# Ledger of designs, part 88: peptides against a protein of PDB entry 5TDY

Target 1, 88 residues: chain A of PDB entry 5TDY
Amino acid sequence: EKKIDGRRKAAVLLVALGPEKAAQVMKHLDEETVEQLVVEIANIGRVTPEEKKQVLEEFLSLAKAKEMISEGGIEYAKKVLEKAFGPE

## One batch from the design tools (peptide; made by RFdiffusion4, then SolubleMPNN)

Design b2_p30_1_s2 (from b2_p30_1, 12 letters changed)
Fold by OpenDDE base, seed 3:
Structure b2_p30_1_s2 (fold): chain B 88 residues (1-88), chain A 30 residues (1-30)
Amino acid sequence: as target 1 above (88 residues)
Amino acid sequence: MEKEVEELVEEVSKLPPELIAEIIKEWLAK
């Protein structure tokens, strides 16, 4: 698994979400941070499905760890297993 | 792979923008 720097991860995530959702997210960031991310997005280049998957999975893992996803433990575990062993 | 990624995007898209922003801030702080 390749290490991705934080700025790259953020840019990949925002691009993956699409412009409308990304804009909603950026409203919660300060002006300097937004400018930094816009530059990262502009220079993002090629993003592979593998990189997107890695970033999105890390994000969801972090969100779950913060207990900010309402989905229950059993159901979440089930989904993890389904994704791990099911068709991709 | 693409199907899986598409579903992951959908899951993240359901989350509040504020939460997404907070995790982005943490990524940028590292």
Scores: peptide ipSAE 0.718, ipTM 0.953, DockQ to the pose 0.695; fails the geometry check
Fold by OpenDDE base, seed 5:
Structure b2_p30_1_s2 (fold): chain B 88 residues (1-88), chain A 30 residues (1-30)
Amino acid sequence: as target 1 above (88 residues)
Amino acid sequence: MEKEVEELVEEVSKLPPELIAEIIKEWLAK
């Protein structure tokens, strides 16, 4: 697993979500941030399935950690352990 | 892999935009 910077993660996530959902998300960001993200998206280049998966899983992990969504149970726990102690 | 990714996308897509934005802000703040 490769380290991905925050800007890249955000861009990958937004692209993965599609333009409609991405637009909804960006409505909650300030103008400068939106512009920065648009640039990142424009220059996103190649996104591997592995990178995409990594970003999405990290996002879900963070969302669950915030307890703003319900926990995933055993499968989530398994993923946490794999990330903590498994090969990367 | 693609099926799995698609399922992840769907899962994330169901979440409120403001939550997604909040986490993005945190990513950008790093």
Scores: peptide ipSAE 0.721, ipTM 0.953, DockQ to the pose 0.731
Fold by OpenDDE base, seed 1:
Structure b2_p30_1_s2 (fold): chain B 88 residues (1-88), chain A 30 residues (1-30)
Amino acid sequence: as target 1 above (88 residues)
Amino acid sequence: MEKEVEELVEEVSKLPPELIAEIIKEWLAK
């Protein structure tokens, strides 16, 4: 697993979401931030499936912590165990 | 890998845009 800076993570996430959802998200950001992100997206280059997966997983982890969202159940337990003791 | 990524995208897409924006702000603040 490679270290990804915050600007890169944000750009990868927004591209992954698609233009419609990304636009909805950007409406909650200030103008300067939007301009910064547009530049990052324009220069995003190649995004590997591995990088995309890493960004999305980190995002979901943070989202669940912030909003107290829980998947629960056996499948969630499996994911926790994979992250804790699986390859990385 | 591709199917897994697609599922992750779907999960994220279901979340409120304001929540997504909050996390982006946190990423950018670092």
Scores: peptide ipSAE 0.719, ipTM 0.953, DockQ to the pose 0.706
Fold by OpenDDE base, seed 2:
Structure b2_p30_1_s2 (fold): chain B 88 residues (1-88), chain A 30 residues (1-30)
Amino acid sequence: as target 1 above (88 residues)
Amino acid sequence: MEKEVEELVEEVSKLPPELIAEIIKEWLAK
């Protein structure tokens, strides 16, 4: 699995969410951070489905751990198990 | 793969923007 830096992950996530949702998210960030992210988004280049999947899954893991939110299901559980014990 | 990614996007998009922003801040803090 390829390591993705935080700035890249943030940009990939924001682009994946679409402009409307991304704008809502960025309203919670300071001006300097927004400007930095805009630069990252502008220079995002090619984003593979594998990279998007990796970023989104990491995000969901962090989100579910941070908040008492459980959107668990068989499919998500399978993905977790795959990452833990699946192909390596 | 593409359909699977779309499902993940949909799942993430259901979460509140504030929560998403907090995770992004954590990513940027490193």
Scores: peptide ipSAE 0.721, ipTM 0.953, DockQ to the pose 0.710

Design b2_p30_1_s3 (from b2_p30_1, 11 letters changed)
Fold by OpenDDE base, seed 5:
Structure b2_p30_1_s3 (fold): chain B 88 residues (1-88), chain A 30 residues (1-30)
Amino acid sequence: as target 1 above (88 residues)
Amino acid sequence: MEKEVEELVEEVSKLPPELIAEIIKEWLSK
């Protein structure tokens, strides 16, 4: 995986979600943040499938880690272990 | 890859907007 800065991740996520859902999300952000994100989205350029996947997976991992959605699943557990101890 | 990504998008899309926004805030705070 390649390092992706937070602003980029946010933009990739919002674009991936589509304009309707993205708009719903941005309603929960302050005006300045929204403007910043719109700029990031406008300048997003090429988004590879790999980058998109990486962002989405990181998001889901964070969401689960915050316990704001139901946790579980072998895949998530695997990722936790990989983060803690490495791929093996 | 595309099918997998689409499934991920669908998964995220089902989550409440406020949760997604919260994670975004975390990303932006870094």
Scores: peptide ipSAE 0.723, ipTM 0.953, DockQ to the pose 0.753
Fold by OpenDDE base, seed 3:
Structure b2_p30_1_s3 (fold): chain B 88 residues (1-88), chain A 30 residues (1-30)
Amino acid sequence: as target 1 above (88 residues)
Amino acid sequence: MEKEVEELVEEVSKLPPELIAEIIKEWLSK
């Protein structure tokens, strides 16, 4: 898979979430960071389903690794397997 | 692919905005 820089990943994630949720997230960032991300979003261009999938999966993996979500390891692994081998 | 992406978006959308922001900060720190 292609290497995506952090700024691009953040922009892809925020766009994928939609404007309302993205705004809620940005309330927890400093002004300079928000301005930077707005520029990235404005220049995001084409975002493929494959790129969105990669970013979202990395995000969920990081959130799990940092124990930011309550879902247990076995249940999370089960969901990953179901998504990997189930219909898409 | 679109169904899978839609499901992923739904999962992330359920998380607190502050937690999402923390991961974004991690991405931007590199």
Scores: peptide ipSAE 0.717, ipTM 0.952, DockQ to the pose 0.691
Fold by OpenDDE base, seed 1:
Structure b2_p30_1_s3 (fold): chain B 88 residues (1-88), chain A 30 residues (1-30)
Amino acid sequence: as target 1 above (88 residues)
Amino acid sequence: MEKEVEELVEEVSKLPPELIAEIIKEWLSK
């Protein structure tokens, strides 16, 4: 698992979301930040499935921690166990 | 891998855009 800088993570996430959802997100950011992200997206280059997965998983972890979002149940328990004890 | 990524995208897409923006801000602050 490679270390990904914050700017890269943001760009990967926005591209993964698609243009409409990304635009909705960007409406909550200041103008300078939007311009910076557009430049980062323009230079995103190749995004591997592994990198995309890593970014999305980190995002969801942070989102759940921040907003107290929980899936619960057996499927969530499986995910926890896989992340804790599965192969890296 | 592709199906897993698609599911992750779907989960993220369901979240409020303001929440997504907050996390992006945190990423950019570091």
Scores: peptide ipSAE 0.722, ipTM 0.953, DockQ to the pose 0.703
Fold by OpenDDE base, seed 4:
Structure b2_p30_1_s3 (fold): chain B 88 residues (1-88), chain A 30 residues (1-30)
Amino acid sequence: as target 1 above (88 residues)
Amino acid sequence: MEKEVEELVEEVSKLPPELIAEIIKEWLSK
């Protein structure tokens, strides 16, 4: 997989979530950060499904690593299946 | 691929905004 810049990952994630959820998230960021992200979003250009998937999976991995959410969910289930039976 | 991505989006969307923000901060800190 291709390495993705942190700012890019954030922008991809926010766009993927949609404006309503993204707005909720941004309420927890400082004004300067929000402005930076808005610029990144404005210049996001093309986002491939592969890139989007990569960002979302990395996010979920990080979230679960923090043990702030259960180890359930589609992303985790996929990893379990891949380890048990190989990628489908 | 699209269905898979949509499922991932749905999964993330269920998470609290503050958690998502914290991870974004981590991405931006590097």
Scores: peptide ipSAE 0.720, ipTM 0.952, DockQ to the pose 0.708; fails the geometry check

Design b2_p30_1_s4 (from b2_p30_1, 13 letters changed)
Fold by OpenDDE base, seed 1:
Structure b2_p30_1_s4 (fold): chain B 88 residues (1-88), chain A 30 residues (1-30)
Amino acid sequence: as target 1 above (88 residues)
Amino acid sequence: MEEEVRKLIEEVSKLPPEEIAEIIKEWLAK
């Protein structure tokens, strides 16, 4: 797992969500932040599937920790074990 | 990998935009 800076993670997430959903999300950010993220998105370059997966999984982990979404059952447990005892 | 990523995106997309923004704010605060 490569460490990704926060700005990069945010940009990757927003691009992954698509323009409509991303726009909805950005309405909840201040104007300066939006401008910064637009620049980051413009310069995002290539996003590998691995990087995208990493960002999305980190997001979901944080969302679950904040009880924004229900914690997973069997499948989530499997993913936890895979990350804890996998090759990486 | 692509199928897995697609499902992850779908799961993220189910959250309300405001809550997604909260996570982004935390990432940017680092």
Scores: peptide ipSAE 0.729, ipTM 0.956, DockQ to the pose 0.691
Fold by OpenDDE base, seed 4:
Structure b2_p30_1_s4 (fold): chain B 88 residues (1-88), chain A 30 residues (1-30)
Amino acid sequence: as target 1 above (88 residues)
Amino acid sequence: MEEEVRKLIEEVSKLPPEEIAEIIKEWLAK
């Protein structure tokens, strides 16, 4: 995997979320940060499926570490099985 | 890959916007 800087990761994530959800997220960021991210998004260029996957997985890893989402239970087990044997 | 990515996006989208923003802030911090 290639190293992705934080600004790039944020931009990739926001684009992946779609404009509506991204807008909701940006409401929780200060104006300067929003402007910075808008520039990054505007210049995001090509985003490969691999890069997008990497960013999303990094995000979810952090979210789980911060206990924002469960790392166990039936839903997690389902995702584990899907990851191992489900469709790509 | 398409289905996998879509599932990841779906999972991220389930989080409150403020929590997503928290992680973004961390990514931007230096």
Scores: peptide ipSAE 0.725, ipTM 0.954, DockQ to the pose 0.649
Fold by OpenDDE base, seed 2:
Structure b2_p30_1_s4 (fold): chain B 88 residues (1-88), chain A 30 residues (1-30)
Amino acid sequence: as target 1 above (88 residues)
Amino acid sequence: MEEEVRKLIEEVSKLPPEEIAEIIKEWLAK
């Protein structure tokens, strides 16, 4: 996997969520941060499916670690096996 | 890959905006 800086990850995530959801998220950030992210989004360029997947998976991992969301053990195990040995 | 990514986006989108922002703040704090 390629290392992605925090600003890039945030921009990729916000673009992936779509403009409406991204706007809702940005309402919880300070003005300076919003301005910085807007610049990053404007200059995001090409985002590969692999990069998008990597960012989204990292996000979900962090969200789960923070107990923001939960997932059944069987389904999680299935996803792990699919990523490790199944088709993508 | 495309279907997988769509499902990941759906999972993320289930979270409230405030909680999504929390993780973004952590990414930016590095």
Scores: peptide ipSAE 0.724, ipTM 0.955, DockQ to the pose 0.662
Fold by OpenDDE base, seed 3:
Structure b2_p30_1_s4 (fold): chain B 88 residues (1-88), chain A 30 residues (1-30)
Amino acid sequence: as target 1 above (88 residues)
Amino acid sequence: MEEEVRKLIEEVSKLPPEEIAEIIKEWLAK
């Protein structure tokens, strides 16, 4: 997979979340950061499903590592089985 | 792929905005 810089990752994530959720997130960032991200979003161009997938998976990996997301054993096992043997 | 991405977005969207912002800050710090 291709390496994506942090600014690009953030922009892809925010666009993927939609304007309402993105706005909520950006309220927790400083003014200069918001301005930077607005520029990145404005110039984001084409975002492929593969790029979105890569960014979202990296995000979730980090979130799980920080214990922001916790899943019970049964729920996790169910998701694993669904991914392995369920529809795409 | 589209269904997979949609499910990933759904999972991310469940997090509070503040926690999403913290990870963004880490991405930007690098």
Scores: peptide ipSAE 0.725, ipTM 0.955, DockQ to the pose 0.666

Design b2_p30_2_s1 (from b2_p30_2, 8 letters changed)
Fold by OpenDDE base, seed 4:
Structure b2_p30_2_s1 (fold): chain B 88 residues (1-88), chain A 30 residues (1-30)
Amino acid sequence: as target 1 above (88 residues)
Amino acid sequence: EELEEEVKKLVEEVKKYKPEEIAEVIKELL
């Protein structure tokens, strides 16, 4: 898979969320960061499903590492194994 | 298409996080 810079990742994530949710998220960012991301979003161009998946999965990995939402249990364990050893 | 459906599910999973939580992760990306 292609390596994506952080700015691009953030933009892809925000676009994937849709304008309403993205706006809510951006309320928690400083003005300069918002402007940077707006520029990135404006120039996002084509986002492939593969790139979108990659960004979303990285987000979920980071969010879970921060223990923001603890999925736990069998379902999460299954997902971990699937990501580690599943088909690519 | 399976990939698009998977992406759709991932989006919905991300949406379960609060906007503030998503912003925290974004800050880590930057």
Scores: peptide ipSAE 0.719, ipTM 0.954, DockQ to the pose 0.753
Fold by OpenDDE base, seed 1:
Structure b2_p30_2_s1 (fold): chain B 88 residues (1-88), chain A 30 residues (1-30)
Amino acid sequence: as target 1 above (88 residues)
Amino acid sequence: EELEEEVKKLVEEVKKYKPEEIAEVIKELL
């Protein structure tokens, strides 16, 4: 996989969410951060499905690590194992 | 296309989080 900087990741995520959800998210960010992300979004260019998938999966991993949403430990563990040791 | 369908599902999964929760993760990325 290719390395993606954090600013790019955030921009990809916000674009993927759509303008309505993205706007709601941005209300919880400081003004300077919003300005920076708007610039990144404006210059996002092409986002491949692979890049989008990578960003979205990383988000979900981070969010679940923070236990923001509970799916159940066993079920999530199964998903992790499947991704780690399943077919490439 | 299979990958595009997977991405769509991932987007919907992300949308399940509250805006403030998504923002919290974004702060970690930056």
Scores: peptide ipSAE 0.720, ipTM 0.954, DockQ to the pose 0.749
Fold by OpenDDE base, seed 3:
Structure b2_p30_2_s1 (fold): chain B 88 residues (1-88), chain A 30 residues (1-30)
Amino acid sequence: as target 1 above (88 residues)
Amino acid sequence: EELEEEVKKLVEEVKKYKPEEIAEVIKELL
């Protein structure tokens, strides 16, 4: 996989979420950060499905590592095992 | 497209997190 700039990652993530969810997220960021991300979003250009997948998977990895969501642990574990070893 | 469908599913998984939780992860990316 290709390295992606952090600001680019955030922009891709926000665009992928859609305007409503992205707006909710941005309310929790400082003004300077929001302005920087708006510029990145405005200049995001083409975003391939591969890039979106990479960014989304990295987000999920980081979020799970922080255990930010307490629900769905068993289902997530099942999905991880299925992807790693198949539906055995 | 299979890849597009996979991406859509990933988006839905991300959306399950609260806005403030997503923001905290974004802060780490920057």
Scores: peptide ipSAE 0.719, ipTM 0.954, DockQ to the pose 0.719
Fold by OpenDDE base, seed 2:
Structure b2_p30_2_s1 (fold): chain B 88 residues (1-88), chain A 30 residues (1-30)
Amino acid sequence: as target 1 above (88 residues)
Amino acid sequence: EELEEEVKKLVEEVKKYKPEEIAEVIKELL
């Protein structure tokens, strides 16, 4: 899969969430970061379903690694392994 | 489209997190 820079990932994620949820998220970021992300969002251009999927899955991986929300150990671990070592 | 439906499900999964939790992960990306 294609490499995506962090700012691009954040922009894709925020757009995927929709403007209402994105605004709620931005309230927890510093002013300078918000301004930077707004620029990224404004210039996001085309976002393929593949890129969107990649960003969303990476978010979920990071979030679950931090144990912010539980979904199941074995089931999630299985999904991670399939994504990491499955056919490519 | 199967991929589109998969993405929609992923979006809903992400939305389950609190705004502050999502922001925390975003900070890690930057």
Scores: peptide ipSAE 0.720, ipTM 0.954, DockQ to the pose 0.731

Design b2_p30_2_s4 (from b2_p30_2, 11 letters changed)
Fold by OpenDDE base, seed 4:
Order: sequence, then C-alpha cells, then structure tokens
Structure b2_p30_2_s4 (fold): chain B 88 residues (1-88), chain A 30 residues (1-30)
Amino acid sequence: as target 1 above (88 residues)
Amino acid sequence: SKLEEEVKKLIEEVKKYSPEEIAEVIKELL
C-alpha cells in the first residue's frame, strides 16, 4: 500500500463521486480549499483501481468511526479487519 | 474485473452519505 497525500485522496474521492455529487460536497468547503482541490482534480492524471479502492475504504473507515451513520458500522469494521489481518 | 466491481460497490456506499458528511470527512483528510 502506497502513501497518498490528503489532497490527492480528496481529489480521487471527488472524482469517484462524479461531478454532481462532488459539486454538492464542495459547497461545504471553504473557497480556498475548493480552489486547491480543483487544481488537484484537474491534474489528477492516472488513478489506478488500487488507489481508488484505498481512498474509498479510508473514507468509509473514517466516516463510520465518526459514527455519522450507525448502519453497517460493525459489519464494515469486520471487513476491514479481515482484509488487514485475515479472518479470525 | 473483480477489483472494478468492488470499487463500484464502495462508491455506492460513499454516496449514501450526505454531501455535508462527505465534506466533513474530507476536511479530516486535508
């Protein structure tokens, strides 16, 4: 697993969401952040499926850890643990 | 491929969160 900087992660995530959802998300970010992310998106270049997966899983891990939604939290945590350490 | 299908499923899971919630997590990444 390669280390990805935060700006890159955000750009990958936004691109993966598609322009409609991404635009809605960016409305909740400050204008300077938006400007920076737009540049990152414009220069995103190649995004491998592996990188995409890594970013999306990290997002879901963070979101569930913050308990933004209760549904699927435990199940997702189990999946993460299984992938990281194998089934126990 | 199998990986591509997995990614698609992950995207759908992410989309279940509101734009505000997604933005909140993005702020954590930055």
Scores: peptide ipSAE 0.712, ipTM 0.954, DockQ to the pose 0.732
Fold by OpenDDE base, seed 2:
Structure b2_p30_2_s4 (fold): chain B 88 residues (1-88), chain A 30 residues (1-30)
Amino acid sequence: as target 1 above (88 residues)
Amino acid sequence: SKLEEEVKKLIEEVKKYSPEEIAEVIKELL
């Protein structure tokens, strides 16, 4: 699995969400961060389905860990354990 | 493809979160 830097992760996520949702999200970020992300989005280039999946799954993992939406459960727990201690 | 369909499903799951919640997570990525 390729390591993706945080800025690129955010850019991939925002692009995946679409311009409407992305714009709404950026309203909650500071001006400097927005400028940086806009640059990343402008230079995002090719984004493979694999990269999208990786970024989206990481987002969901973080979001669920924050318990913003109760979508955990046994399957989520299994995914966490797989990522942490699963076979290579 | 199967992967593309999976990605679409994941996007829909992400969209369940509010813009503010998504921004909160993004801040942790940066």
Scores: peptide ipSAE 0.713, ipTM 0.954, DockQ to the pose 0.780
Fold by OpenDDE base, seed 5:
Structure b2_p30_2_s4 (fold): chain B 88 residues (1-88), chain A 30 residues (1-30)
Amino acid sequence: as target 1 above (88 residues)
Amino acid sequence: SKLEEEVKKLIEEVKKYSPEEIAEVIKELL
């Protein structure tokens, strides 16, 4: 998998969520961060399906690891790792 | 496509988290 910087990841995630959900999320971020992310979103350019998938899966992995939702967090994490490194 | 369908499902999974929870993870990405 290709390396994606954190800012890019956040931008891809927010765009994937759609403007409504993204706006809700950004209300919980500090003003400076919001401004930075808006710029990243504005300059996001082309997002491949593969990149989008990678970002979404990484988010879910992190979210599950934080146990925000207990829905098979460990199993999902293992699945993500398998997909990330299995074919390599 | 299969990939598009998978992405769609992933998005729905992400949306299950509250905006605050999503923001929390984003903060860690940055």
Scores: peptide ipSAE 0.714, ipTM 0.954, DockQ to the pose 0.715
Fold by OpenDDE base, seed 3:
Structure b2_p30_2_s4 (fold): chain B 88 residues (1-88), chain A 30 residues (1-30)
Amino acid sequence: as target 1 above (88 residues)
Amino acid sequence: SKLEEEVKKLIEEVKKYSPEEIAEVIKELL
């Protein structure tokens, strides 16, 4: 897989969420960060489905690791194992 | 396509997190 810098990852994520959700997210970021991300979004260019998948999966991995959602941890872990090693 | 549908499912999963939670993860990326 391709290495993507953090700023691009954030931009891809925000674009994927849509303008309404993205705006809500950016209300929780500092002003300078928002300005930087707006520039990244404006210059995002082509985003392939493969890149979107990579970014979204990394987000979910990080979010799960932070245990932000208490439900679905075991089932998510099971899905990861199934993808890694196939059905058992 | 299959990949497009998978991406749509992933987006819906991400949207389950609050804006504040998503922002917290974004801060880790930057």
Scores: peptide ipSAE 0.711, ipTM 0.954, DockQ to the pose 0.741

Design b2_p30_3_s1
Fold by OpenDDE base, seed 5:
Structure b2_p30_3_s1 (fold): chain B 88 residues (1-88), chain A 30 residues (1-30)
Amino acid sequence: as target 1 above (88 residues)
Amino acid sequence: MEKEVEELIEEVKKLPAEEIAEIIKEWLSK
């Protein structure tokens, strides 16, 4: 699993969400951050399915850790551990 | 893979935009 910087993760996520939801999300960010992300999105280039999946799963892991959504269960926990300690 | 990704996207979309933004802020703070 390749390391993805925060800016890249954010851009990948926003693109994956689609323009409508992405716009809603960005309304909660300051102008400077929005501008930075727009540039990042514009220059996102190739996003592999693996990268997209990685970003989404990391997001969901964080969201669950923050108690924003229900627990992922045992199977999800296994996936988290696999990503953390499995082959890169 | 695509079906799985789509399902993940839909799961993320269930969250309020504000909460999604919170995590993005964390990513950007690093």
Scores: peptide ipSAE 0.729, ipTM 0.954, DockQ to the pose 0.702
Fold by OpenDDE base, seed 4:
Structure b2_p30_3_s1 (fold): chain B 88 residues (1-88), chain A 30 residues (1-30)
Amino acid sequence: as target 1 above (88 residues)
Amino acid sequence: MEKEVEELIEEVKKLPAEEIAEIIKEWLSK
């Protein structure tokens, strides 16, 4: 697994989110940061499924660590079952 | 892989935009 710099991770995430959600996210960033990310997005080039998956998993790991999302309950149980037996 | 990635994306989308931005800020911090 290759290490991805923070700027790249952010750009990959924003592209993955789609323009609507990405725009909502960017409203919470300062103008300089937004322009920085726009440049990164413009130059993002090829994003492999593996890279995209890595970024998303890193994000979710951080989100869970920050208690933004539950690591238990029905939603987690569903994800566990999907990982074990669900289609990919 | 595609279905798995899409599921991850949908999970991220469930978070408030503000909270997603917080993590992005952390990624950009030095």
Scores: peptide ipSAE 0.721, ipTM 0.953, DockQ to the pose 0.613
Fold by OpenDDE base, seed 2:
Structure b2_p30_3_s1 (fold): chain B 88 residues (1-88), chain A 30 residues (1-30)
Amino acid sequence: as target 1 above (88 residues)
Amino acid sequence: MEKEVEELIEEVKKLPAEEIAEIIKEWLSK
């Protein structure tokens, strides 16, 4: 797997969420952070399926660890991503 | 293919925006 920096991961996630949900998320960030992320989003360029998969899986893993989602979230995510992009 | 990924994203969207922001803050804290 390729290492993805935090700013890139955040940008990939926000783009994946779509502008409406991303805007809701950004309301919980400080102005300077928002401005930085907007720049990252504007210059996000191409996002490979693998990169998108890594970001989403890491997000779900962290969400699970923080007890934000029920057990089994990562396994569900893997199944969906494998059907979408195939196994590595 | 992309449809299934989109379905996954919809599941992620079910989380409160505030909680998603918490994870983003963690990513940015490094």
Scores: peptide ipSAE 0.726, ipTM 0.953, DockQ to the pose 0.506
Fold by OpenDDE base, seed 1:
Structure b2_p30_3_s1 (fold): chain B 88 residues (1-88), chain A 30 residues (1-30)
Amino acid sequence: as target 1 above (88 residues)
Amino acid sequence: MEKEVEELIEEVKKLPAEEIAEIIKEWLSK
């Protein structure tokens, strides 16, 4: 796992969401932040599947920690074990 | 990998835009 800076993570996420959802998200950010993110998106370059996966998984982890989404049961337990004991 | 990424994206899309923005704000505050 490579450490990704916050600005990069945000840009990767917004691109992954697609323009409509990304626009909806950006409406909740201040104008200066939006301008900064637009620059990051413009210069995002290549995003590997691994990087995209890493960003999305971190996002979902944070969302779950904040109780924005709930997940449990067998499938969640499997994911926990895979993250804890699987290869890096 | 691609199918997995697609599923992750769809999971993120289920969240309200405002809540997604809160995570982004957290990332940018660092």
Scores: peptide ipSAE 0.726, ipTM 0.954, DockQ to the pose 0.682

